Peptides against a protein of PDB entry 3PBP. Designs and how they scored, part 18

Target 1, 203 residues: chain A of PDB entry 3PBP
Amino acid sequence: LNEKDLNLILNKSLVMYESLDSTTDVIVKRNVIKQLQFVSKLHENWNSRFGKVDIQKEYRLAKVQGPFTINPFPGELYDYTATNIATILIDNGQNEIVCVSFDDGSLILLFKDLEMSMSWDVDNYVYNNSLVLIERVKLQREIKSLITLPEQLGKLYVISDNIIQQVNFMSWASTLSKCINESDLNPLAGLKFESKLEDIATI
Target 2, 203 residues: chain A of PDB entry 3PBP as posed
Amino acid sequence: LNEKDLNLILNKSLVMYESLDSTTDVIVKRNVIKQLQFVSKLHENWNSRFGKVDIQKEYRLAKVQGPFTINPFPGELYDYTATNIATILIDNGQNEIVCVSFDDGSLILLFKDLEMSMSWDVDNYVYNNSLVLIERVKLQREIKSLITLPEQLGKLYVISDNIIQQVNFMSWASTLSKSINESDLNPLAGLKFESKLEDIATI

## One batch from the design tools (peptide; made by RFdiffusion4, then SolubleMPNN)

Design b2_p28_4_s3
Fold by OpenDDE base, seed 1:
Structure b2_p28_4_s3 (fold): chain B 203 residues (1-203), chain A 28 residues (1-28)
Amino acid sequence: as target 1 above (203 residues)
Amino acid sequence: MPYNEAQDKTIKAKIGKFLVEKAKEKAK
């Protein structure tokens, strides 16, 4: 098993878990959960052993084209290091939220308010990759991996030492998506930017 | 609505500004 294969298995396990419903056989449900726990543990151990940063391909592509700036950057996080980056789709129109984890156990959810732009100067290229802070979620855990599933809009799975947690931000992301798609800011008024955190499985 | 990139950039910029201001308010 290589890292890529392990990630694939983990993703598949998560998909299987989410597919469980009231009609699912109890034995099947237990097996899926146990499999998820096992694979998650392996993934955590892998990341811990090699000190690898789980960065999604989409974000890596953006980084190759230039630096990004987070505004405002939480002052409390200046002393901590980013550990993982993920991009989460919030609609079928390719609107997305960027998530960055830190070694203090914090997650920041970010909005791309400016598309990647290239400014041409005579002798240099200036890249603008602006990210705006939406929410900070404090997990107080060592975050080993961030996982997203394309079919699950506005959901982020966080793997830490002994638990898999789901961060669901569709409570506000659906409104944000609407604002973008309809070019209307009005729905943002009074919107609470608080994500739901749920424990999925213990490892 | 038909996709307009210019409009999209404008709305995203406005959303960004809104969010920045909101974040500043929370930090006070």
Scores: peptide ipSAE 0.487, ipTM 0.827, DockQ to the pose 0.271
Fold by OpenDDE base, seed 4:
Structure b2_p28_4_s3 (fold): chain B 203 residues (1-203), chain A 28 residues (1-28)
Amino acid sequence: as target 1 above (203 residues)
Amino acid sequence: MPYNEAQDKTIKAKIGKFLVEKAKEKAK
């Protein structure tokens, strides 16, 4: 589904690009070109890293079977269904944020507070995938795709019907990364967990 | 939280607990 939507956006962008001529307004021309470049980059990344996996289905299965938990789970989202999942690197190491989108247009940013290796007991291995809520971002639109670029840390691109938006959470994720890497919680004190939302391109 | 004692001592576990508390506070 996500791949299909991205292809549609790419095709639309290409059509717009091809429609440009010598009489086209300079501003319009520039915007179309920039959009095409951006979408093309997203498409390349999608093809390279994402397989044909129904993220929504996987999430549903996970929710029902309980292989992972989100704590706290926003009560408002109980009536909605997850549509996409993405993992975003926040540093050059292994630290990452998990993002889940819902069909109400919400995004939740999540922290993995448990590692699989730590779930090992002497006699038993307990699989518990724990995710902790950091932030809820309300976009109030149908989210078709979540895309990340490997060279852009702490940035998530959200594709909807008519717009591509960037969610930038490095304002807090950089501090979070520091806390993890230095094993120090002090920098979290007073930290505001508010991501920056920016419109990148209209479709 | 579904932590064992060893997990609770890790930095990530501590961060998790902190974030849960923050999230609850923000929801009020």
Scores: peptide ipSAE 0.493, ipTM 0.819, DockQ to the pose 0.276
Fold by OpenDDE base, seed 2:
Structure b2_p28_4_s3 (fold): chain B 203 residues (1-203), chain A 28 residues (1-28)
Amino acid sequence: as target 1 above (203 residues)
Amino acid sequence: MPYNEAQDKTIKAKIGKFLVEKAKEKAK
């Protein structure tokens, strides 16, 4: 198994899990959960074999963009290190949320409010790829990986040593998407930016 | 942050401003 194959299997397992409902046969549920647990464990082991990833580098490579800034940056996270980054689609128009994890077990969900810009001042220039804080989710665990599935809008899967969790932010992301697509801020009034955290399986 | 007037008028920029304000409120 290589990393690519493992990721594919993991994705498949996650899709299978999402297909479960109250009417699903107990045996089927059990099998799907067991498979997910197994694959998740393998994924964690695989990740541990590789060194720390430069989050900024990976983000730049993935998005073909310069450095980014976060505003406001949570002061509590100044002393912590980013561990993972993921981009989650919130609609079919490619609006997206950026998620960064930290070694304190926090996730920050970020909005790209500006396109890449450059400011010139004398002989200096600053690249600005603005990211705005939407929500901080505290998991209080070591985050090993962040996984997103293209077919599952507004869902992020977080793998830690002992659990796989789903962060679902479609409660607010659907409205955000609407605001962007319709160029209307009104639906944001009164909106709660609180994601739903759900335990999927223990590892 | 560098100011870009053109971008500041976009819907995304306005959303960003809204979110920043909201984040500040949560921090209080």
Scores: peptide ipSAE 0.484, ipTM 0.822, DockQ to the pose 0.275
Fold by OpenDDE base, seed 5:
Structure b2_p28_4_s3 (fold): chain B 203 residues (1-203), chain A 28 residues (1-28)
Amino acid sequence: as target 1 above (203 residues)
Amino acid sequence: MPYNEAQDKTIKAKIGKFLVEKAKEKAK
């Protein structure tokens, strides 16, 4: 589904590009070209791992049984369904943030505070997965896909019906990375966990 | 997951505890 959506966006971008002529405003031309380049890059880096994931059942089971938990879980999201999941690298040492989207248009950014393999497989293996809430980002859009680019640390791209948005959390993730790598919590004091949201392209 | 003594020894566990408390504060 997500791959199909990305293809549609790519096709639309191509059509827009082809509509350009000698009378087209220079600014419009530049914007269309930039959009096409961006979408093309996303398509080239598409990873099947970021497809639609229904984790609602697993989440509910986790609440009841405790093998997997998000702490604290935002109460407002209890009635909503998780739609996508992504993992974003924050440094070259393989530290990462987990992101989950919901059908209310919100994202939650999560920290793995236990060194355990994240398993979403329904297999009978009791993986005690612990995820800690860092930030909730409210987009108020239907989220179709989450995309990450390996060369862009701490950045998440969110695809909705009419827009591609970037969530950039390097403002705090760089400090978090430092804390992990240096085994020092002191830099976290006073740190604001607020990501930057930016519109990248209109679909 | 509940934190135990062994978990408290790791930097990630400590970070987790810190973040949990911060998240609770934001929710108020």
Scores: peptide ipSAE 0.497, ipTM 0.818, DockQ to the pose 0.265

Design b2_p28_5_s4
Fold by OpenDDE base, seed 5:
Structure b2_p28_5_s4 (fold): chain B 203 residues (1-203), chain A 28 residues (1-28)
Amino acid sequence: as target 1 above (203 residues)
Amino acid sequence: SKEKEIEEVKKKLETKKKVGDFFVKRHS
């Protein structure tokens, strides 16, 4: 985490807080407030050694929210089990794609369309847990691992038993990134969401 | 300003939601 990232997290937390209204569930309100308090404290004490220690304790209390909801969930994958998950950056503005692998050798590329908070003090907290299907890639291999390289935007490395393959989705992700950053969805119309698969190495 | 920064974040989040809707609709 750098200062820029922290500022973004703070701003997102503020936006979430401001989105709260009379119709918002009390548990959601509490959770959003807790996150905002934590992030605010983190921001305030960013350069404080003492603040860092206290932040670590509080951070340990936070849990990743789950489960996720994938929409639509591919019907063909209903009987299969998710094996790996990876997050791939598509630009320097923290836009990202989530990838999940399944034991049938499929990859799904997912878009996180809602801002998700951490879970605070409440078990099984679920809010804004949406993931939206972009593309399914069928590798027809047992996927052992998903690897990303921070310097390689829009690239995912898939490790199977005997091969490393690269999935490159920058053909559409560059446009997606632009659409998000410019708040213009027009370029998405007619865009093909087809990733390039390439063999990199035999293991 | 901080206010402008927050508004930009709001706009981005709204856009992301619309992008999600786009993908959902594409699969419908």
Scores: peptide ipSAE 0.592, ipTM 0.940, DockQ to the pose 0.877
Fold by OpenDDE base, seed 2:
Structure b2_p28_5_s4 (fold): chain B 203 residues (1-203), chain A 28 residues (1-28)
Amino acid sequence: as target 1 above (203 residues)
Amino acid sequence: SKEKEIEEVKKKLETKKKVGDFFVKRHS
């Protein structure tokens, strides 16, 4: 975590706070407020010359939010179980793709289109848990693990029984990143969301 | 300014939402 990252988190938390209205659920309001309070405190401590206030207790109360909703969920996967999850960076910012594997050997590449908060002192908190389907990749193998390397943007390594495969989606992810960063979706029109699958090594 | 930064973040988040809508529509 650096100052830039912290500032971004703070700004996101502020935006979430500002998005609250009379129609917002009370639990959501409480959760967003708690997150903002925590991040603000963290930000204050980051700039403090007189030492940092202990924020460990508050941090320990924060949990990853509950289940996600995938839209659309591929009908073919209804009877299969998710086995692995990975997050892949597509730029040097915070744009990411989420990948979920299934026991049929499928990978789905997903986009987080909504800002999520952590869960704060609330059990089973669910809000903005949206994941949007980009692409389905069929490997037809039992997927053992998913590996990402932060220095390798838009690449996912899939480990199966005796093979490591690379899923490379930079062909479209670079454009997606640009669209997000520039707030221009025009380049998405006509873009093919087809990742390249390559065998890397036998193991 | 802080205000400008916040506006930029808002814009980015709105863009992400639109990207989501784009993908949903693409699969419909």
Scores: peptide ipSAE 0.592, ipTM 0.940, DockQ to the pose 0.879
Fold by OpenDDE base, seed 3:
Structure b2_p28_5_s4 (fold): chain B 203 residues (1-203), chain A 28 residues (1-28)
Amino acid sequence: as target 1 above (203 residues)
Amino acid sequence: SKEKEIEEVKKKLETKKKVGDFFVKRHS
């Protein structure tokens, strides 16, 4: 985390706070407020040793939100089990794609269309847990692991029993990134969401 | 200004929602 990243997180937390109204669930309100308080404290104490220790303690008390809702969930995958998850950066502006693998050898590429908060008090906190389906890639092999490299945007490495394959989705992800950053969806019209699969190494 | 930064973040988040809607519609 750097100062710019922290400022972005703070601004996101402020936006979430400002979105609260009388119709918002009390648990959501409480959670958003706690997150804002934490991030604000983190921002204020960024260079303080004492602040860092306290922040670390509070951060440890926060839990990752789950489960996610995938929309739509591919019907063909109802009988299969998710095996791996990875997050892939598509630009330097923190836009990312989520990938989930299944035991049938399928990969699904997902978009996070809503901003999620951490869970601070309540177990099984769920709010804005939306993931939207972009693409399904069928590898027809057992997937053992998913690997991403931070220096390689829009690339996912898939490890199976006998091969390492690269999934490259920058053909569409570059356009998606541009659309998000420029607040213009027009370039998405007619875009094909087809990733390139390449064999990298045998194992 | 901080206000401008917040507005930019709001705009980006709204855009992401619209992108989500785009994909949902594509699959419907």
Scores: peptide ipSAE 0.592, ipTM 0.940, DockQ to the pose 0.870
Fold by OpenDDE base, seed 4:
Structure b2_p28_5_s4 (fold): chain B 203 residues (1-203), chain A 28 residues (1-28)
Amino acid sequence: as target 1 above (203 residues)
Amino acid sequence: SKEKEIEEVKKKLETKKKVGDFFVKRHS
């Protein structure tokens, strides 16, 4: 985390706060306010030695939000269990894809279309937990782990029994990144969301 | 300015939402 990242988080938190209105759930309001307060304090005390300790304590009170809502959830995966999750960067501007594996050997590539917050005071806080389906990749293998390399944008390494495979989705992710950064969705029209699967090594 | 930065963030977040809508619609 650097100053630029912190500033971005602050700005996101401010935007979330400004989005609150009279129709917003009280729990959501409280949670968004607490997050803003925390991030603001963190920003103010970023260079302070003493401020870091108190901030860390407050951060420890925050919980990860869950569960997620996948839209649409593939019907074929309804009876299967998620086994692994990974986040893959698609550019240097913090755009990312989420990948979830299932015990049937499927991978789903997902887009975070809403800004998520941490849970601060409420157990099982759920708000903006949206994940949108982009692509399903069927490997038909037992997926043991998902690995990403920070220097390799839009690439996911899948470790299964006796094989390492690479899923490369930059064919569409580069366009997606551009669309997000330029606020122009036109290039998405007609784009094929088909990732390339390659065998990397036998193990 | 901070105001400009916030506006840029707003724009990006709105774009992401629209991207989400695009994908949802694509699967409908």
Scores: peptide ipSAE 0.592, ipTM 0.940, DockQ to the pose 0.855

Design b2_p28_6_s1
Fold by OpenDDE base, seed 4:
Structure b2_p28_6_s1 (fold): chain B 203 residues (1-203), chain A 28 residues (1-28)
Amino acid sequence: as target 1 above (203 residues)
Amino acid sequence: MKEEIEKVRKKLETKKEVGKFLIEKALK
């Protein structure tokens, strides 16, 4: 985490805070406020020894949010179990794709369309847990692990029994990134969300 | 600071719209 990243997190937290209104659930309000308080303290005390200690204490009180909701969820995967999850950067602006593997050998590529926060006081906190389906890739293999490399944007390495495969989705992710960064959805029209699958190595 | 926040807000709104687009596409 660097100063730029921290500023972004702070700004996101501020935007979330500003989105609160009278109709917002009390639990959500509490979590958003605590999130903002934490990030604000982190920002203010980023280079201070005291701040580090305080931040660490408060961070330990935070928990990962509960289960995600995938929309639409592929009906064919309803009876299968998720096995692995990975997050892949698609640009230098912190846009990301989430990938989930299933025990049928499928990969789903997902977009986080809503900003998520940590849970601070509530077990099983669920808010803005939306993941949107982009693409399903059927590998028809047992997926053992998912690997990403920070220096390789839009690439996912899938390790199965005897093979390493690369999923490259920059064909559409570059356009997606551009749309997000420029706030223009026009380039999405007609875009094919088809990733390239390539065998990299036999193991 | 305010300008930066506004940029972030705009980006977040765009992401929401992208999500809607993708959902609509998946339903067709």
Scores: peptide ipSAE 0.593, ipTM 0.937, DockQ to the pose 0.924
Fold by OpenDDE base, seed 1:
Structure b2_p28_6_s1 (fold): chain B 203 residues (1-203), chain A 28 residues (1-28)
Amino acid sequence: as target 1 above (203 residues)
Amino acid sequence: MKEEIEKVRKKLETKKEVGKFLIEKALK
């Protein structure tokens, strides 16, 4: 975590706070407020040794949110189990794609369209846990591991028993990144969300 | 700082709209 990242987290937390209204659930309100308070404290004490110690203690009390909701969830995968998860950066602005593998050999590429926070107030807090389906890739093999390389944007390496394959989705992710960063969805029109699969190495 | 916050807000709103777009596309 660096200053840039911290500022971003703070700003996101503030935006979430400011989005609260009379229709917002009280539990959500409290959680968002606590999130903002924590991040603000973290920001304030970023260069303070004493502050860092206290923040670490408080952070340990927070929990990651529960299950995510995938929309739409591919019906064909209802009977299968997720096996691996990876996050792939698509630009230098912290836009990312989430990939989940299943035991049928499928990969789903997902977009986080909502900002998630930690759980501070209630056990099993779930809010803004949305993942949106972009693409399903069928590998027809057992997926053992998913690997990403920080220097390779929009690339996912899939390890199976005998082969390493690369999934390259920059054909659409570059456009997606641009749309997000420029706040313009027009380039998404007509875009094909089809990733390229390539064999990299035999194991 | 205020400007930066607004940029973040706009980005988050855009992400939300992207999500809607993708869902709509997937349902067609």
Scores: peptide ipSAE 0.592, ipTM 0.937, DockQ to the pose 0.917
Fold by OpenDDE base, seed 3:
Structure b2_p28_6_s1 (fold): chain B 203 residues (1-203), chain A 28 residues (1-28)
Amino acid sequence: as target 1 above (203 residues)
Amino acid sequence: MKEEIEKVRKKLETKKEVGKFLIEKALK
C-alpha cells in the first residue's frame, strides 16, 4: 500500500459515504461509516507510529465481503460448482476482471460494476456484491488452477491436467479500460467480447 | 481534493453504466 493507493481508497470511501441517504439500509450505513472512519484514520496517521498500532487493531475487525452475485448467471452452469477464482488487471489504473472456473471446464469472465467495501461488524454482510457476466469460455477440461502475472495485463493462465493454456482478453479489455477511464461507453457498441485461447505448454 | 473525488465518482458511475450495458448484452 502506497500513498496513491491510500488516497484512492479514501476517495472511494468518501464517495460511498456521500451516496448514503434516507433509503439506505441501516446496516449498510453503519458499514460504510466504519469503512470511512478506518480509512480516514489510516490516512491521518500514515506517518505516525502511534496511528499504525491503532489501525492494526481495527484492521483485524474487517472481513472480506461475500457472497457475490453473478448477473446473468449462465443457466448451463446451475448444476456445476465453482472451482477457482482469479482477478486480472487490465490496465495500470486498477481496472480488473474477475474470472471464475467451474467443474464443467467453463471459465466466466466477470466485471465488478459496483464498489465493494469490507465487512466490519456484520456477519454475512452483502452490499454491492455484483459481478456482471462478460464472456463464457468453454475449455472442456478439469481446471486445477488459475494463474495471473502482474506484468501481463489481460492475460490468464489456466492449468489443467496436462496442459497450460493462456486466455488473452485484451482484444476487448483495452476498449473496456478506455471506456471506464474516459467515462465514455460509446466504444463498447459493437465490441465483440471474444477472448483468445492459446496452448502454452504440455505438462 | 474535490477534483480528485469527482474523478473517482465519475469513474464509479461509469462502471455502473458498463455493468448495465453488459447485462443487456448478455441477455440478448
Scores: peptide ipSAE 0.592, ipTM 0.937, DockQ to the pose 0.934
Fold by OpenDDE base, seed 5:
Structure b2_p28_6_s1 (fold): chain B 203 residues (1-203), chain A 28 residues (1-28)
Amino acid sequence: as target 1 above (203 residues)
Amino acid sequence: MKEEIEKVRKKLETKKEVGKFLIEKALK
């Protein structure tokens, strides 16, 4: 985590806090406030050696939010089990795509359209847990692992059986990134969400 | 700082809109 990332997290937490109103659930309010407090403390103590220890302890108390909802969820995958998950950066502004693999050899590429917070107080905290389906890729192989490389935007490496395949979705992700960063959805019209598959190596 | 927050807010709103777009596309 670098200073830029921390600032972004802080700003996101502030925006989430500012979004709270009288209609917001009490549990959500509490959770968002706790997150903001944590992030603020982290920001204040970023250069403090002693602050890191306390921050780590507090961070350990936080849990990843779940479960997630996928919309729409492919009906064909309802009876299959998710096997792997990966997050792939599509730009330097921390826009990302989530990929989930299933035991039928399918990959789904997902978009986080809502900002999620960590769970701080309540078990099974669920708020803004939305994931939106972008694309389904059928590999028809047993997927063993998903690998991403930080220097390779919009690329996912899939290890299955004795083959490594690359999924490249920059054909649409570059446009998506631009739309988000420029707050203009017009370029999404007519965009084809089709990733490119390529065999990289046999192992 | 306020400007940065506003940019973040705008980005988050855009993401929501993108999500709606994608959902609508998938249902079509």
Scores: peptide ipSAE 0.593, ipTM 0.938, DockQ to the pose 0.915

